# Designs tried in a protein design run: peptides against a protein of PDB entry 4BOS. Part 26

Target 1, 163 residues: chain A of PDB entry 4BOS
Amino acid sequence: PVLTRTVVPADNSCLFTSVYYVVEGGVLNPACAPEMRRLIAQIVASDPDFYSEAILGKTNQEYCDWIKRDDTWGGAIEISILSKFYQCEICVVDTQTVRIDRFGEDAGYTKRVLLIYDGIHYDPLQRNFPDPDTPPLTIFSSNDDIVLVQALELADEARRRRQ
Target 2, 163 residues: chain A of PDB entry 4BOS as posed
Amino acid sequence: PVLTRTVVPADNSALFTSVYYVVEGGVLNPACAPEMRRLIAQIVASDPDFYSEAILGKTNQEYCDWIKRDDTWGGAIEISILSKFYQCEICVVDTQTVRIDRFGEDAGYTKRVLLIYDGIHYDPLQRNFPDPDTPPLTIFSSNDDIVLVQALELADEARRRRQ

## One batch from the design tools (peptide; made by RFdiffusion4, then SolubleMPNN)

Design b1_p12_4_s2 (from b1_p12_4, 6 letters changed)
Fold by OpenDDE base, seed 4:
Structure b1_p12_4_s2 (fold): chain B 163 residues (1-163), chain A 12 residues (1-12)
Amino acid sequence: as target 1 above (163 residues)
Amino acid sequence: SLLDRIPERQGA
């Protein structure tokens, strides 16, 4: 089996599209972003004590309005929120550093999903199988360290292509 | 911090 990248549109919502793709088992739907943004806003609004200005960099309400715009980018805060919502570890492999950042790693989740990040753009990762009748896998065991190795290999290859 | 490592778009 090989780990591959599915390129999603660079439309300011690549993070949300990528997360949706992996948590839904490989469904590419760029139109998911508005609802994903609203979901995050709802979660943030529900806990203003935790999601404070110190965390958000803006007031809770301002963040909620901001994240619901179709042209604002998600980042680590949104990944953390989505990890908790979907009850899975979100692993982001960075092609610039060849490093994996794990979100939700201390939550005891049994599942993990993987994204690849180049500093500005997110894409989802999937495992393809030799059998064409076996659909790609996007949700892995949190104990599957092989997929992390494969992700690092992809990142390293991507880095070498750019520098 | 980790939250700063993977930032949102700075201009937004």
Scores: peptide ipSAE 0.045, ipTM 0.731, DockQ to the pose 0.538
Fold by OpenDDE base, seed 1:
Structure b1_p12_4_s2 (fold): chain B 163 residues (1-163), chain A 12 residues (1-12)
Amino acid sequence: as target 1 above (163 residues)
Amino acid sequence: SLLDRIPERQGA
């Protein structure tokens, strides 16, 4: 088994597309972003005490309106929210630093998914199997540390290639 | 923090 990257469109919504891809088991749907954005906005709006201006960098209402725009970018706050919503650890391997940021790591989730990030763009990661008829895996056990090692290797190679 | 390390950026 090998961990591979599926390149999704760079259309300002790559984070949402990537998350959707991995949590849905490998479904590429570039049109998923509007609903993903609305989901996040709904969650944020539902708890203005938790999702405060201090966390959002803007008022709760302003954030909700902002994130629902099709040209705004998701980041750590959105990943954190999506991790909680999907009840899975979201691991982001950064090709610039060759480090993994783990969202939801302390929540006790049994599942993890992986994204690769280059400082601008997000892509999903998947495990391919030797049997071509076996579909790729995108949802891993939270105990599967091998996939994290493979993600780091993938990121390190990516970093070396662009330098 | 993690929130600081992953900026709000997408696309090229």
Scores: peptide ipSAE 0.048, ipTM 0.742, DockQ to the pose 0.537
Fold by OpenDDE base, seed 2:
Structure b1_p12_4_s2 (fold): chain B 163 residues (1-163), chain A 12 residues (1-12)
Amino acid sequence: as target 1 above (163 residues)
Amino acid sequence: SLLDRIPERQGA
């Protein structure tokens, strides 16, 4: 088995497209972004005590309006929210630092998904199998350390390509 | 922090 990258469009919504891809088992749908943005806004709006201005850097309402714009980029806040919503770890391997940031790592989730991030763009990762009839895997056990090693290898290779 | 490493950004 090999871990591979699926390149999604760089359309300001790559994070949402990438998360949707991995949590839905490998469904590429760039049109998912508006609904993903609305989902995040709904979650934030539902709990203004937790999603405070201190966390958001803006008022709850301002954030909700902001994230629903089609040209705003998601980041760690959105990943954290989506991790909680989908009840899985979201592991982001950074090609600039060759490090993995784990979101939801302390929540006790049994599943994890992986994204690759280069500082401005997110792509989803998937495991391909030798059997061509076996579909790629995007949802891994949170105990699967091999996939993290493979993700680091991908990130290291990507970093070298930019040097 | 993780928030600092992977920040929110505004597009075009």
Scores: peptide ipSAE 0.045, ipTM 0.735, DockQ to the pose 0.780
Fold by OpenDDE base, seed 5:
Structure b1_p12_4_s2 (fold): chain B 163 residues (1-163), chain A 12 residues (1-12)
Amino acid sequence: as target 1 above (163 residues)
Amino acid sequence: SLLDRIPERQGA
Protein backbone atom coordinates (compact mmCIF):
# COMPACT_ATOMS: atom_id res chain seq x y z
CA PRO B 1 0.00 0.00 0.00
CA VAL B 2 1.12 3.52 -0.80
CA LEU B 3 0.06 6.86 0.61
CA THR B 4 -0.97 9.32 -2.06
CA ARG B 5 -2.20 12.87 -2.34
CA THR B 6 -5.47 13.93 -3.91
CA VAL B 7 -5.26 17.49 -5.16
CA VAL B 8 -8.33 19.53 -4.29
CA PRO B 9 -9.18 22.96 -5.69
CA ALA B 10 -7.29 25.97 -4.41
CA ASP B 11 -10.44 27.97 -3.79
CA ASN B 12 -9.78 29.27 -0.27
CA SER B 13 -11.73 26.32 1.13
CA CYS B 14 -9.18 23.59 0.55
CA LEU B 15 -8.99 22.77 4.25
CA PHE B 16 -12.69 22.08 4.49
CA THR B 17 -12.75 20.13 1.25
CA SER B 18 -9.78 18.09 2.39
CA VAL B 19 -11.26 17.29 5.78
CA TYR B 20 -14.56 16.33 4.21
CA TYR B 21 -12.73 14.08 1.77
CA VAL B 22 -10.92 12.09 4.42
CA VAL B 23 -13.73 11.81 6.96
CA GLU B 24 -16.17 10.69 4.28
CA GLY B 25 -13.88 7.97 3.03
CA GLY B 26 -12.61 9.65 -0.09
CA VAL B 27 -15.44 11.78 -1.38
CA LEU B 28 -14.40 14.91 -3.21
CA ASN B 29 -17.02 17.60 -2.69
CA PRO B 30 -15.79 21.17 -3.03
CA ALA B 31 -19.32 22.36 -2.37
CA CYS B 32 -19.10 21.17 1.24
CA ALA B 33 -17.27 24.27 2.45
CA PRO B 34 -20.18 26.63 3.15
CA GLU B 35 -21.88 24.16 5.46
CA MET B 36 -18.65 23.27 7.20
CA ARG B 37 -17.91 26.94 7.76
CA ARG B 38 -21.35 27.37 9.26
CA LEU B 39 -20.84 24.31 11.43
CA ILE B 40 -17.64 25.74 12.83
CA ALA B 41 -19.29 29.08 13.47
CA GLN B 42 -22.13 27.35 15.28
CA ILE B 43 -19.75 25.43 17.49
CA VAL B 44 -17.74 28.53 18.30
CA ALA B 45 -20.84 30.57 19.03
CA SER B 46 -22.17 27.86 21.32
CA ASP B 47 -19.25 28.14 23.73
CA PRO B 48 -18.02 31.70 24.06
CA ASP B 49 -16.33 30.90 27.35
CA PHE B 50 -13.99 28.40 25.74
CA TYR B 51 -13.71 30.06 22.36
CA SER B 52 -12.59 33.35 23.79
CA GLU B 53 -10.80 36.21 22.15
CA ALA B 54 -7.58 34.82 23.55
CA ILE B 55 -8.11 31.67 21.51
CA LEU B 56 -9.66 33.20 18.42
CA GLY B 57 -7.61 36.36 18.13
CA LYS B 58 -10.86 38.24 17.70
CA THR B 59 -14.21 38.35 19.44
CA ASN B 60 -16.41 35.30 19.24
CA GLN B 61 -18.92 37.09 17.06
CA GLU B 62 -16.24 38.54 14.80
CA TYR B 63 -14.75 35.11 14.28
CA CYS B 64 -18.10 33.58 13.43
CA ASP B 65 -18.76 36.22 10.83
CA TRP B 66 -15.24 35.89 9.49
CA ILE B 67 -15.11 32.12 9.12
CA LYS B 68 -18.40 32.07 7.25
CA ARG B 69 -16.92 34.17 4.47
CA ASP B 70 -16.11 32.25 1.31
CA ASP B 71 -12.61 33.67 1.03
CA THR B 72 -11.22 33.11 4.52
CA TRP B 73 -8.72 30.33 5.03
CA GLY B 74 -9.09 27.74 7.71
CA GLY B 75 -6.21 26.78 9.92
CA ALA B 76 -5.34 25.26 13.24
CA ILE B 77 -8.41 26.54 15.04
CA GLU B 78 -10.74 25.06 12.46
CA ILE B 79 -8.82 21.79 12.36
CA SER B 80 -9.06 21.52 16.11
CA ILE B 81 -12.79 22.12 16.00
CA LEU B 82 -13.33 19.64 13.19
CA SER B 83 -11.26 17.04 15.01
CA LYS B 84 -13.58 17.32 17.97
CA PHE B 85 -16.68 17.31 15.82
CA TYR B 86 -15.75 14.26 13.78
CA GLN B 87 -14.19 12.55 16.78
CA CYS B 88 -10.95 11.73 15.04
CA GLU B 89 -7.34 12.74 15.15
CA ILE B 90 -6.41 15.03 12.29
CA CYS B 91 -2.75 14.79 11.34
CA VAL B 92 -1.31 17.52 9.17
CA VAL B 93 2.02 16.90 7.50
CA ASP B 94 3.83 20.08 6.49
CA THR B 95 5.93 19.89 3.34
CA GLN B 96 7.91 22.97 4.29
CA THR B 97 9.13 21.60 7.60
CA VAL B 98 8.53 17.86 7.19
CA ARG B 99 6.66 17.81 10.45
CA ILE B 100 3.35 16.36 11.50
CA ASP B 101 1.01 18.35 13.67
CA ARG B 102 -1.49 16.13 15.39
CA PHE B 103 -4.83 17.57 16.40
CA GLY B 104 -6.87 15.64 18.90
CA GLU B 105 -3.97 13.41 19.84
CA ASP B 106 -4.88 13.52 23.53
CA ALA B 107 -8.59 12.94 23.07
CA GLY B 108 -8.39 9.18 22.88
CA TYR B 109 -9.84 8.86 19.39
CA THR B 110 -9.45 5.49 17.72
CA LYS B 111 -9.28 6.94 14.23
CA ARG B 112 -7.03 9.39 12.44
CA VAL B 113 -7.08 11.14 9.10
CA LEU B 114 -4.24 12.85 7.28
CA LEU B 115 -3.81 16.10 5.40
CA ILE B 116 -0.79 17.49 3.61
CA TYR B 117 -0.04 21.19 3.91
CA ASP B 118 2.47 23.32 2.01
CA GLY B 119 2.08 26.55 3.92
CA ILE B 120 -0.78 27.75 1.76
CA HIS B 121 -2.78 24.78 0.48
CA TYR B 122 -4.28 21.70 2.11
CA ASP B 123 -4.81 18.37 0.36
CA PRO B 124 -6.11 15.06 1.67
CA LEU B 125 -4.06 11.90 1.86
CA GLN B 126 -5.23 8.38 1.14
CA ARG B 127 -3.79 4.89 1.15
CA ASN B 128 -3.99 3.09 -2.17
CA PHE B 129 -3.82 -0.66 -2.38
CA PRO B 130 -2.31 -2.85 -5.08
CA ASP B 131 -5.57 -4.72 -5.42
CA PRO B 132 -7.69 -2.66 -7.78
CA ASP B 133 -10.82 -3.99 -6.13
CA THR B 134 -9.84 -2.52 -2.77
CA PRO B 135 -10.86 1.12 -2.47
CA PRO B 136 -8.47 3.72 -1.07
CA LEU B 137 -8.45 4.21 2.68
CA THR B 138 -8.66 7.64 4.27
CA ILE B 139 -9.51 6.72 7.85
CA PHE B 140 -6.72 5.01 9.73
CA SER B 141 -6.28 3.53 13.15
CA SER B 142 -4.84 5.96 15.64
CA ASN B 143 -2.29 3.24 16.30
CA ASP B 144 -1.16 3.13 12.67
CA ASP B 145 2.23 4.77 12.88
CA ILE B 146 3.25 3.48 9.47
CA VAL B 147 0.95 5.94 7.80
CA LEU B 148 2.68 8.76 9.66
CA VAL B 149 6.04 7.58 8.39
CA GLN B 150 4.66 7.43 4.89
CA ALA B 151 3.27 10.92 5.27
CA LEU B 152 6.66 12.23 6.32
CA GLU B 153 8.26 10.55 3.34
CA LEU B 154 5.70 12.11 1.07
CA ALA B 155 6.33 15.52 2.58
CA ASP B 156 10.08 15.13 2.34
CA GLU B 157 9.83 14.29 -1.31
CA ALA B 158 7.62 17.28 -1.91
CA ARG B 159 10.09 19.52 -0.12
CA ARG B 160 12.99 18.25 -2.20
CA ARG B 161 11.08 18.98 -5.37
CA ARG B 162 10.88 22.63 -4.37
CA GLN B 163 14.60 22.95 -3.50
CA SER A 1 1.35 26.18 20.36
CA LEU A 2 -0.31 24.13 17.66
CA LEU A 3 -2.73 26.96 17.07
CA ASP A 4 0.14 29.18 16.02
CA ARG A 5 1.92 26.71 13.78
CA ILE A 6 -0.71 26.28 11.11
CA PRO A 7 -1.77 29.74 10.04
CA GLU A 8 -5.14 31.01 9.03
CA ARG A 9 -4.74 33.17 5.97
CA GLN A 10 -7.00 35.67 4.29
CA GLY A 11 -7.57 35.98 0.59
CA ALA A 12 -6.27 34.11 -2.43
Scores: peptide ipSAE 0.047, ipTM 0.740, DockQ to the pose 0.795

Design b1_p12_4_s3 (from b1_p12_4, 5 letters changed)
Fold by OpenDDE base, seed 1:
Structure b1_p12_4_s3 (fold): chain B 163 residues (1-163), chain A 12 residues (1-12)
Amino acid sequence: as target 1 above (163 residues)
Amino acid sequence: SLLDRIPEREGA
């Protein structure tokens, strides 16, 4: 088994496309972003005490309006929210630093998914199997540390190729 | 922080 990158469109919604891909088991849907943005806004709006200005960097209402725009880009706050919503750890390997940022790591989730991030663009990661008839895996055990090692290797190679 | 490393961005 090998961990591979699926390149999603380099649009303003690559984070959402990537998350959707991995949590849905490898479904590429570039049109998923509007609904995911709305989902996040709904969650944020539902708890203004938790999702405060201190966390959001803007008022709750302003954030909700902002994230629902089709030209704004999600980041850590959105990943954190999506991790909680999908009840899985979201691991983001950064090709610039060759580090993994783990969201939901302390929540006790049994599942993890992986994204690769280059400072601008997000892509999903998947495990391919030798048997061509076996579909790739995007949802891993939270105990699968091998996949994290493979993600780091993938990121390191990506960094070296850029230089 | 994690928020600093994976920031929100405005679209181009």
Scores: peptide ipSAE 0.041, ipTM 0.718, DockQ to the pose 0.759
Fold by OpenDDE base, seed 2:
Structure b1_p12_4_s3 (fold): chain B 163 residues (1-163), chain A 12 residues (1-12)
Amino acid sequence: as target 1 above (163 residues)
Amino acid sequence: SLLDRIPEREGA
């Protein structure tokens, strides 16, 4: 089995498209972004005590309005929220640093998904199998350290391609 | 921090 990258559109919503892809088992739907944005806004609005201005950098209401815009980019805050919502680790391998940032790593989730990030764009990662009739895997065990090694290898290769 | 490495940002 090999870990591969699925390139999603380089629009302002690549994070949401990528997360949706992996948590839904490999469903590519670039039109998912508006609903993903609304989901995040709904979660934030539901708990203003936790999602405070200190965390958001703006008022709860301002953030909700901001994230629902079709031209705003998600980041660590949104990944953290989505990790909690989907009850899984979201592991982001950075091609600039060849490091993995784990979101939700202390929550005790049994599952993890992986994204690859180059500083401006997110793509989802999937495991392909030798059997062509076996669909790619996007949801991994949180104990699967091999997939993290493979992700680092992909990131390292991507970094070399840019040098 | 993680927020610094993977920040939010406004689009065009």
Scores: peptide ipSAE 0.040, ipTM 0.720, DockQ to the pose 0.748
Fold by OpenDDE base, seed 3:
Structure b1_p12_4_s3 (fold): chain B 163 residues (1-163), chain A 12 residues (1-12)
Amino acid sequence: as target 1 above (163 residues)
Amino acid sequence: SLLDRIPEREGA
């Protein structure tokens, strides 16, 4: 089995497309972004005490209006929210630093999904199997350390290609 | 913070 990258459109919503892809088992739907943005806004609006200005960098209402725009970028706070919503670790491997940032790592989730990030763009990762009739896997056990090693290998290769 | 480490977010 090999870990591979699925390139999603380099639009302003690549994070949402990538997360949707992995948590839904490999469904590529670039049109998912508006609903994903609304979901995040709904969650944030529901708990203004937790999602404060200190966390959001702006007022709760300002954030909700901002994230629902079609041209704003998701980042760490959105990943954290989606991790909690989908009840899984979201592991982001960075091709610039060859490191993995793990969101939800202390929540005790049994599942993890993986994204690859280059500083401006997110793509989803999947495990492909030799049997062509076996569909790719996007949701991994939180005990699967091999997939993290493979993700780092992909990031290292990507970094070397840019040098 | 994690917000500063994942910079696709504008200003973070």
Scores: peptide ipSAE 0.039, ipTM 0.723, DockQ to the pose 0.380
Fold by OpenDDE base, seed 5:
Structure b1_p12_4_s3 (fold): chain B 163 residues (1-163), chain A 12 residues (1-12)
Amino acid sequence: as target 1 above (163 residues)
Amino acid sequence: SLLDRIPEREGA
């Protein structure tokens, strides 16, 4: 099996598209972003004590208005929220540093999904199988460390291509 | 921090 990257549109909503792709088992839906942005805003608004200005870098209300814009990029805060919502670990491999940032790693989730990040753009990762009748896998066991190694290899190769 | 490595941005 080989870990591969599926390129999603660079439309400022690549994070949301990528997350949707992996949690839905490999469904590309660039139109998912508005609802996911609203979902995040709803979650943030529901808990102003936790999602404070210290966490958000802006007031709760300001953040909610901001994240619902079509041109704002999601990041660590959104990934953390989506990890909790979908009840899975979200692992982001960075091609610039060849590091994996794990969100939800201490939550005890049994599943993990993987994204690849180049400092600007997010794409989803999937495992392809040699058997053409076996569909690609996007949801992995949280105990599957092989996929993390493969993700690092993929990121390292991407980094070398840019140097 | 994680926020620094995986930033949130505005604009295109």
Scores: peptide ipSAE 0.041, ipTM 0.717, DockQ to the pose 0.730; fails the geometry check

Design b1_p12_4_s4 (from b1_p12_4, 6 letters changed)
Fold by OpenDDE base, seed 5:
Structure b1_p12_4_s4 (fold): chain B 163 residues (1-163), chain A 12 residues (1-12)
Amino acid sequence: as target 1 above (163 residues)
Amino acid sequence: SLLDRIPSRDGA
């Protein structure tokens, strides 16, 4: 089995497309972003005490209006929210630093998904199997540390290609 | 922090 990257469009919504891909088991839908942006805005609006201005960098209402724009980029705030919503760890491997940041790691989720990030763009990761009749896997056990090692290897190779 | 390393931001 090998961990591979599926390149999604660089259309300002790559984070949402990538998350949707992995949590839905490998479904590429570049049109999913508007609904996911609305979902995040709804969750943020529902809990202004937790999603404070200190966290958002702007008022709760300003953030909700901002994230629903089709040209704004999601990051750690949105990943954290989506991790809670989908009840899974979201692991982001960074090709610039060759490190993994795990969102939802303290929540006790049994499943994890993986994204690869280069400082600007997000792509989803999947495990491919030798048997061509076995579809790729995008949802892993939270006990599967081998997939994290493989993700770091992918990131390191990507970093070397840019040097 | 994580928020600084992986920021939400305006698109290019």
Scores: peptide ipSAE 0.455, ipTM 0.920, DockQ to the pose 0.790
Fold by OpenDDE base, seed 2:
Structure b1_p12_4_s4 (fold): chain B 163 residues (1-163), chain A 12 residues (1-12)
Amino acid sequence: as target 1 above (163 residues)
Amino acid sequence: SLLDRIPSRDGA
């Protein structure tokens, strides 16, 4: 089995497309972004005490309006929210630093999904199997550390290609 | 922090 990336469009919504891809088992749907933006805004609006200005860098309402724009880029805030919503670890492997940030790692989730990030763009990761009739896997056990090693290898290769 | 390394930001 090999870990590979699926390149999604660089349309300002690559994070949402990538998350949707992995949590839905490998479904590529760039049109999912507006709904996911609304979902995040809804969650943030529902808990203004937790999602405070200190966390958001702007008022709760301002953030909700901001994240629903078509051109704003999701990051750690949105990943954290989506991790909680989908009840899984979201592991982001950074090709610039060759490290993995594990969102939701302290929540006790049994599942993890993986994204690859280059500082600007997100892509989803998947495990491909030798049997062509076996579909790629995007949802892993949170105990599957082999996939994290493979993700780091993928990131290191990507970094070398830029050198 | 994670917020600094992976920020939410205005897109290109």
Scores: peptide ipSAE 0.451, ipTM 0.922, DockQ to the pose 0.801
Fold by OpenDDE base, seed 3:
Structure b1_p12_4_s4 (fold): chain B 163 residues (1-163), chain A 12 residues (1-12)
Amino acid sequence: as target 1 above (163 residues)
Amino acid sequence: SLLDRIPSRDGA
């Protein structure tokens, strides 16, 4: 089994497309972004005490309006929210630093999904199997440490290619 | 923090 990257469009919504891809088992749908943005805005709006200005860097209402724009980039805030919503650990491997940031790692989720990040763009990761009739896997056990090693290997190779 | 290292931001 090999961990591979699926390149999604660089349309300012790559994070949402990538998350949707992995949590839905490998469904590429760039059109999912508007609804994903609305979902995040809805969650944030529903709990202004938790999603405070201290966390958001702007008022709750300002954030909700901002994240629903089609040209704003999601980051750690959105990943944290999506991790909680989908009840899974979201692991982001950074090709610039060759490290993995794990969102939801302390929540006790049994599943994890993986994204690869280069500082501006997110792509989903999937495990491909030798049998072509076996579909790729995008949702892994939270105990699967091998997939994390493979993700770091991908990031390290990507970093070397840019040097 | 993670929030600062992976910020939400305006697109390029």
Scores: peptide ipSAE 0.444, ipTM 0.920, DockQ to the pose 0.815; fails the geometry check
Fold by OpenDDE base, seed 4:
Structure b1_p12_4_s4 (fold): chain B 163 residues (1-163), chain A 12 residues (1-12)
Amino acid sequence: as target 1 above (163 residues)
Amino acid sequence: SLLDRIPSRDGA
């Protein structure tokens, strides 16, 4: 089996599309972003003590309004929130640094999903199987270290292609 | 920090 990326649109909402893809078992739905942005805003608004100006860089309310715009890019804040919401680790492999950032790693989740990130774009990762009747896997065991190795390999290859 | 490395930001 091989780990591959599914290229999603570069429409400012690739993070949300990518997360949705992996947590829903491989469903590509670029139209999911507005609702996911609203979800982020709702969660941010629900805990202004935690999601403070120090974290957000703006007031809680301003951030909520900001993230709901269709031209703003989600990042670590959103990934952290979505990890908690979907109750899974979200592992982001960065092709620029060839490292994996594991969101939710201390929460004790049994499942993990993977994204590949190049600094401006996110894509979802999936495991493809030789058997054509076996659908790709997007949700992995949090104990599956092999998938992390494969993700690093994928990122390293991507980096080498840009050298 | 992680927040700095993967920031939420204005789009292109």
Scores: peptide ipSAE 0.474, ipTM 0.926, DockQ to the pose 0.820

Design b1_p12_6_s1 (from b1_p12_6 with D5E R11L)
Fold by OpenDDE base, seed 3:
Structure b1_p12_6_s1 (fold): chain B 163 residues (1-163), chain A 12 residues (1-12)
Amino acid sequence: as target 1 above (163 residues)
Amino acid sequence: PLNFEALAERLA
């Protein structure tokens, strides 16, 4: 089995498209972003004590209005929220540093999904199997260390290609 | 540009 990258559109919503892809088992839906943005805003609005200005960098209301725009970029806050919502680790491998940032790693989730990030774009990762009739896997065991190694290998190759 | 690093530090 090999870990591969599915390139999603390089629009302002690549994070949402990528997360949706992996948590839904490999469904590519570039139109998912508006609803996911609204979901994020709803969660943030529901807990202004936790999602404070210190966390958001702006008021709770300002953040909710901002994230619902179609031209604003998702980042660590949104990944953290989506990890909690979908009850899984979201692991982001960075092609610039060849490191993995793990969101939800201390929550005790049994599942993890993987994204690859180059500093300005997110793509989802999936495991392909030799049997063409076996669909790709996007949701991995949190005990699967091999997939993390494979993600680092993909990132290292991407980094070397840019040098 | 994505708002990643600065926010990640606040969540750490």
Scores: peptide ipSAE 0.022, ipTM 0.645, DockQ to the pose 0.188
Fold by OpenDDE base, seed 5:
Structure b1_p12_6_s1 (fold): chain B 163 residues (1-163), chain A 12 residues (1-12)
Amino acid sequence: as target 1 above (163 residues)
Amino acid sequence: PLNFEALAERLA
């Protein structure tokens, strides 16, 4: 089996599209972003003590209004929230640094999903199998460290292509 | 640009 990248549209909502893809088992839905933005805003608004200005970089209300815009880019805050919401570890491999940032790693989740990030764009990762009758896998065991190695290899190759 | 690295550090 090999880990591959599925390129999603390079719009302002690539993070949301990518997360939706992996948590739904490989479903590409570029129209998922508005509802996911609303979901994040609702979660942030519900806990102003935790989601403080120190975390958000802006007031709770300002963040909620900001993230609901169609042209704002999601990042670590949104990934953290989505990890908690979907009850899975979200691993982001960076092609610029060849490092993996793990969100939800201490929450005790049994599942993990993987994204690849190049500094300005997110894409989802999936495992393809030799058997054409076996569908690609996007949700992995949190104990599957092989997929993390494969993600690093994929990122390293991507980095080399740009050098 | 995406809000990633700096925010990741704050959430780590």
Scores: peptide ipSAE 0.024, ipTM 0.652, DockQ to the pose 0.181; fails the geometry check
Fold by OpenDDE base, seed 4:
Structure b1_p12_6_s1 (fold): chain B 163 residues (1-163), chain A 12 residues (1-12)
Amino acid sequence: as target 1 above (163 residues)
Amino acid sequence: PLNFEALAERLA
């Protein structure tokens, strides 16, 4: 089995498309962003004590209005929220630093999904199997550390190609 | 541009 990258459209919503892809088991839906943005705004609005200006970098209301725009880019706060919503660890491997940022790692989730990030774009990662009849896997055990090693290898190769 | 790195450190 090998870990591979599925390139999603380089639009303002690549994070949402990538998350949707992995949490839904490999479903590419570039039209998923509006609803996901709405979902995030609803979650943020529901807990202004936690989602404070210190976390958001703007007021709760300003963030909700901002994230629902179709031209704003997702980041760590959105990943954190989506991790909680989908009840899974979201691991982001960075091709610039060859490091993995893990969201939800201390929440006790049994599942993890992986994204690859190059500084301006997110793509989903999946495990392909030798058996052509076995579909790719996007949801891994939170105990599967091999997939993290493979993600780092994939990121390192990407970095070397750019240097 | 994506706002990932700065927030990642705060949320980690």
Scores: peptide ipSAE 0.024, ipTM 0.649, DockQ to the pose 0.181
Fold by OpenDDE base, seed 2:
Structure b1_p12_6_s1 (fold): chain B 163 residues (1-163), chain A 12 residues (1-12)
Amino acid sequence: as target 1 above (163 residues)
Amino acid sequence: PLNFEALAERLA
């Protein structure tokens, strides 16, 4: 099995497209972003005590209005929220540092998904199988350390390509 | 650009 990168559009919503891809089992839907943004805004609005200005960097209401714009970029707060919503670890491998940031790692989730991040763009990762009739896997066991190693290898290769 | 690192620090 080989871990591969699926390049999604380099628009302002690549994070949402990438997360949607992996959590839905490999469904590429660039039009998913508006609903994903609204989902995040709903979650944030529902818990103003937790999603405070200290976390958001702006008022709860300001954040909700901001994230629903089609030109604002997602980041760690959105990944954290989506991890909680989908009840899975979201592992982001960074091609600049060749490091993995794991969101939801302390929540006891049994599943993980993987994204690759280059500093300005997110893409989803998937495992391809030798059998062409076996669909790619995007949802992994949280105990699958091999997939993390493979993600690091992809990131290292990507980094070397830019040097 | 994405607001990844700065917000990650606040969440950690």
Scores: peptide ipSAE 0.024, ipTM 0.658, DockQ to the pose 0.189

Design b1_p12_6_s2 (from b1_p12_6, 5 letters changed)
Fold by OpenDDE base, seed 3:
Structure b1_p12_6_s2 (fold): chain B 163 residues (1-163), chain A 12 residues (1-12)
Amino acid sequence: as target 1 above (163 residues)
Amino acid sequence: AINWEALAERLA
């Protein structure tokens, strides 16, 4: 089995497309972003005490209006929210630093999904199997450390190609 | 275009 990257459109919503892909078992839907943005806004609006101005960098209402725009970028706060919503670790491997940032790592989730990030763009990762009739896997056990090693290998190769 | 560092610091 090999860990591979699925390239999603390089639009302002690549994070949402990538997360949707992995948590839904490999479903590519570039049109999923508006609903996911609205979901995040709803979650943020529902808990202004937790999602404070200190966390958001703007008022709760301003953030909700901002994230629902079609040209704003998702980042760490959105990943954290989606991790909680989907009840899984979201692991982001960075091709610039060859490091993995884990979101939801202390929540006790049994599942993890993986994204690859190059500094401006997110793509989903999946495990492909030798049997062509076996569909790719996007949801891994949180105990599967091999997939993290494979993700680091992909990131390292990407970094070397840019040198 | 993602302000990753600023967002990560606020969540740390």
Scores: peptide ipSAE 0.025, ipTM 0.644, DockQ to the pose 0.165
Fold by OpenDDE base, seed 2:
Structure b1_p12_6_s2 (fold): chain B 163 residues (1-163), chain A 12 residues (1-12)
Amino acid sequence: as target 1 above (163 residues)
Amino acid sequence: AINWEALAERLA
């Protein structure tokens, strides 16, 4: 089995497209972003005590209005929220640093999904199998450390390609 | 571009 990158559109919503892809088992839907943005806004609005200005960098209401715009970028806050919503670790491998940031790692989730990030763009990762009739896997066991090693290898190769 | 580090710090 080989871990591979699926390139999603390089629009302002690549994070949402990538997360949707992996948590839905490999469904590419570039039109998912508006609903994903609204989902996040709904979650944030539902808990203003937790999602405070200190966390958001703006008022709860301002953030909700901001994230629902089609030209604003998702980041760590949105990944954290989506990790909680989907009850899985979201592991982001960074091609610039060749490091993995694990969101939800202390929550006790049994599942993890993987994204690759280059400082600007997010893409989803998937495991392909030798049997062409076996669909790619996007949801892994949180105990599967091999997939993390493979993700690091992909990131390292990507980093070298830019040098 | 995504302000990755700043957001991560606020969540730490």
Scores: peptide ipSAE 0.026, ipTM 0.654, DockQ to the pose 0.161
Fold by OpenDDE base, seed 1:
Structure b1_p12_6_s2 (fold): chain B 163 residues (1-163), chain A 12 residues (1-12)
Amino acid sequence: as target 1 above (163 residues)
Amino acid sequence: AINWEALAERLA
């Protein structure tokens, strides 16, 4: 089994497309972003005490309006929210630093999903199996450390190719 | 547990 990258469209919603892909078991849906943006806004709006201006960098209302725009980019805040919503650890391997940022790592989730990030673009990661008829896996055990190693290797290779 | 430091050195 090998960990591979599925390239999603390089649009302003690549984070949402990538998260959707992995949490849904490998479903590519570039049109998923509007609903995911709205979901995030709904969650944020529901708890203005937790999702404070200090956390959001703008008022709760301003953030909700901002994230629902089709031309704004998701980041760490959105990943954190989606991790909590989907009840899984979201691991983001960065090809620039060859490091993994783990969201939800202390929440006790039994599942993890992986994204690869190059500083501007997110793509989902999946495990391919030797049997071509066996569908790729996108949801891993939170105890599967091998997949994290493979993600780092993948990121390192990507970094080297850019040199 | 993964020895991240050792791994980082290998990948550097």
Scores: peptide ipSAE 0.019, ipTM 0.497, DockQ to the pose 0.023
Fold by OpenDDE base, seed 4:
Structure b1_p12_6_s2 (fold): chain B 163 residues (1-163), chain A 12 residues (1-12)
Amino acid sequence: as target 1 above (163 residues)
Amino acid sequence: AINWEALAERLA
């Protein structure tokens, strides 16, 4: 089995497209962003005590209006929210640092998904199998540390290609 | 561009 990257469009919504891809088992839907943006806004609006200005960098209402725009970029805040919503650990491997940031790692989730990040763009990761009848896997056990090693190897290779 | 570090720190 090989961990591979699926390149999604760089259309300001790559994070949402990538998350949707992995949590839905490998479904590429570049049109998913508007709904996911609304979902995040709903979650943020529902808990103004937790999602405070200190966390958001803007008022709760301002953030909700901002994230629903089609040209705003998602980041750690959105990943954290989506991790909670989908009840899975979201692991982001950075090709610039060859480090993995794990969102939801302390929540006790049994599943993890993986994204690759280059400092600007997010892409989803999947495990491909030699058997052509076995579809790629995007949702892994939270105990599967091999996939994390493979993600680091993938990121390291990407870094070497750019340096 | 995404300010990854700043966002991550706010969540800590």
Scores: peptide ipSAE 0.026, ipTM 0.642, DockQ to the pose 0.158

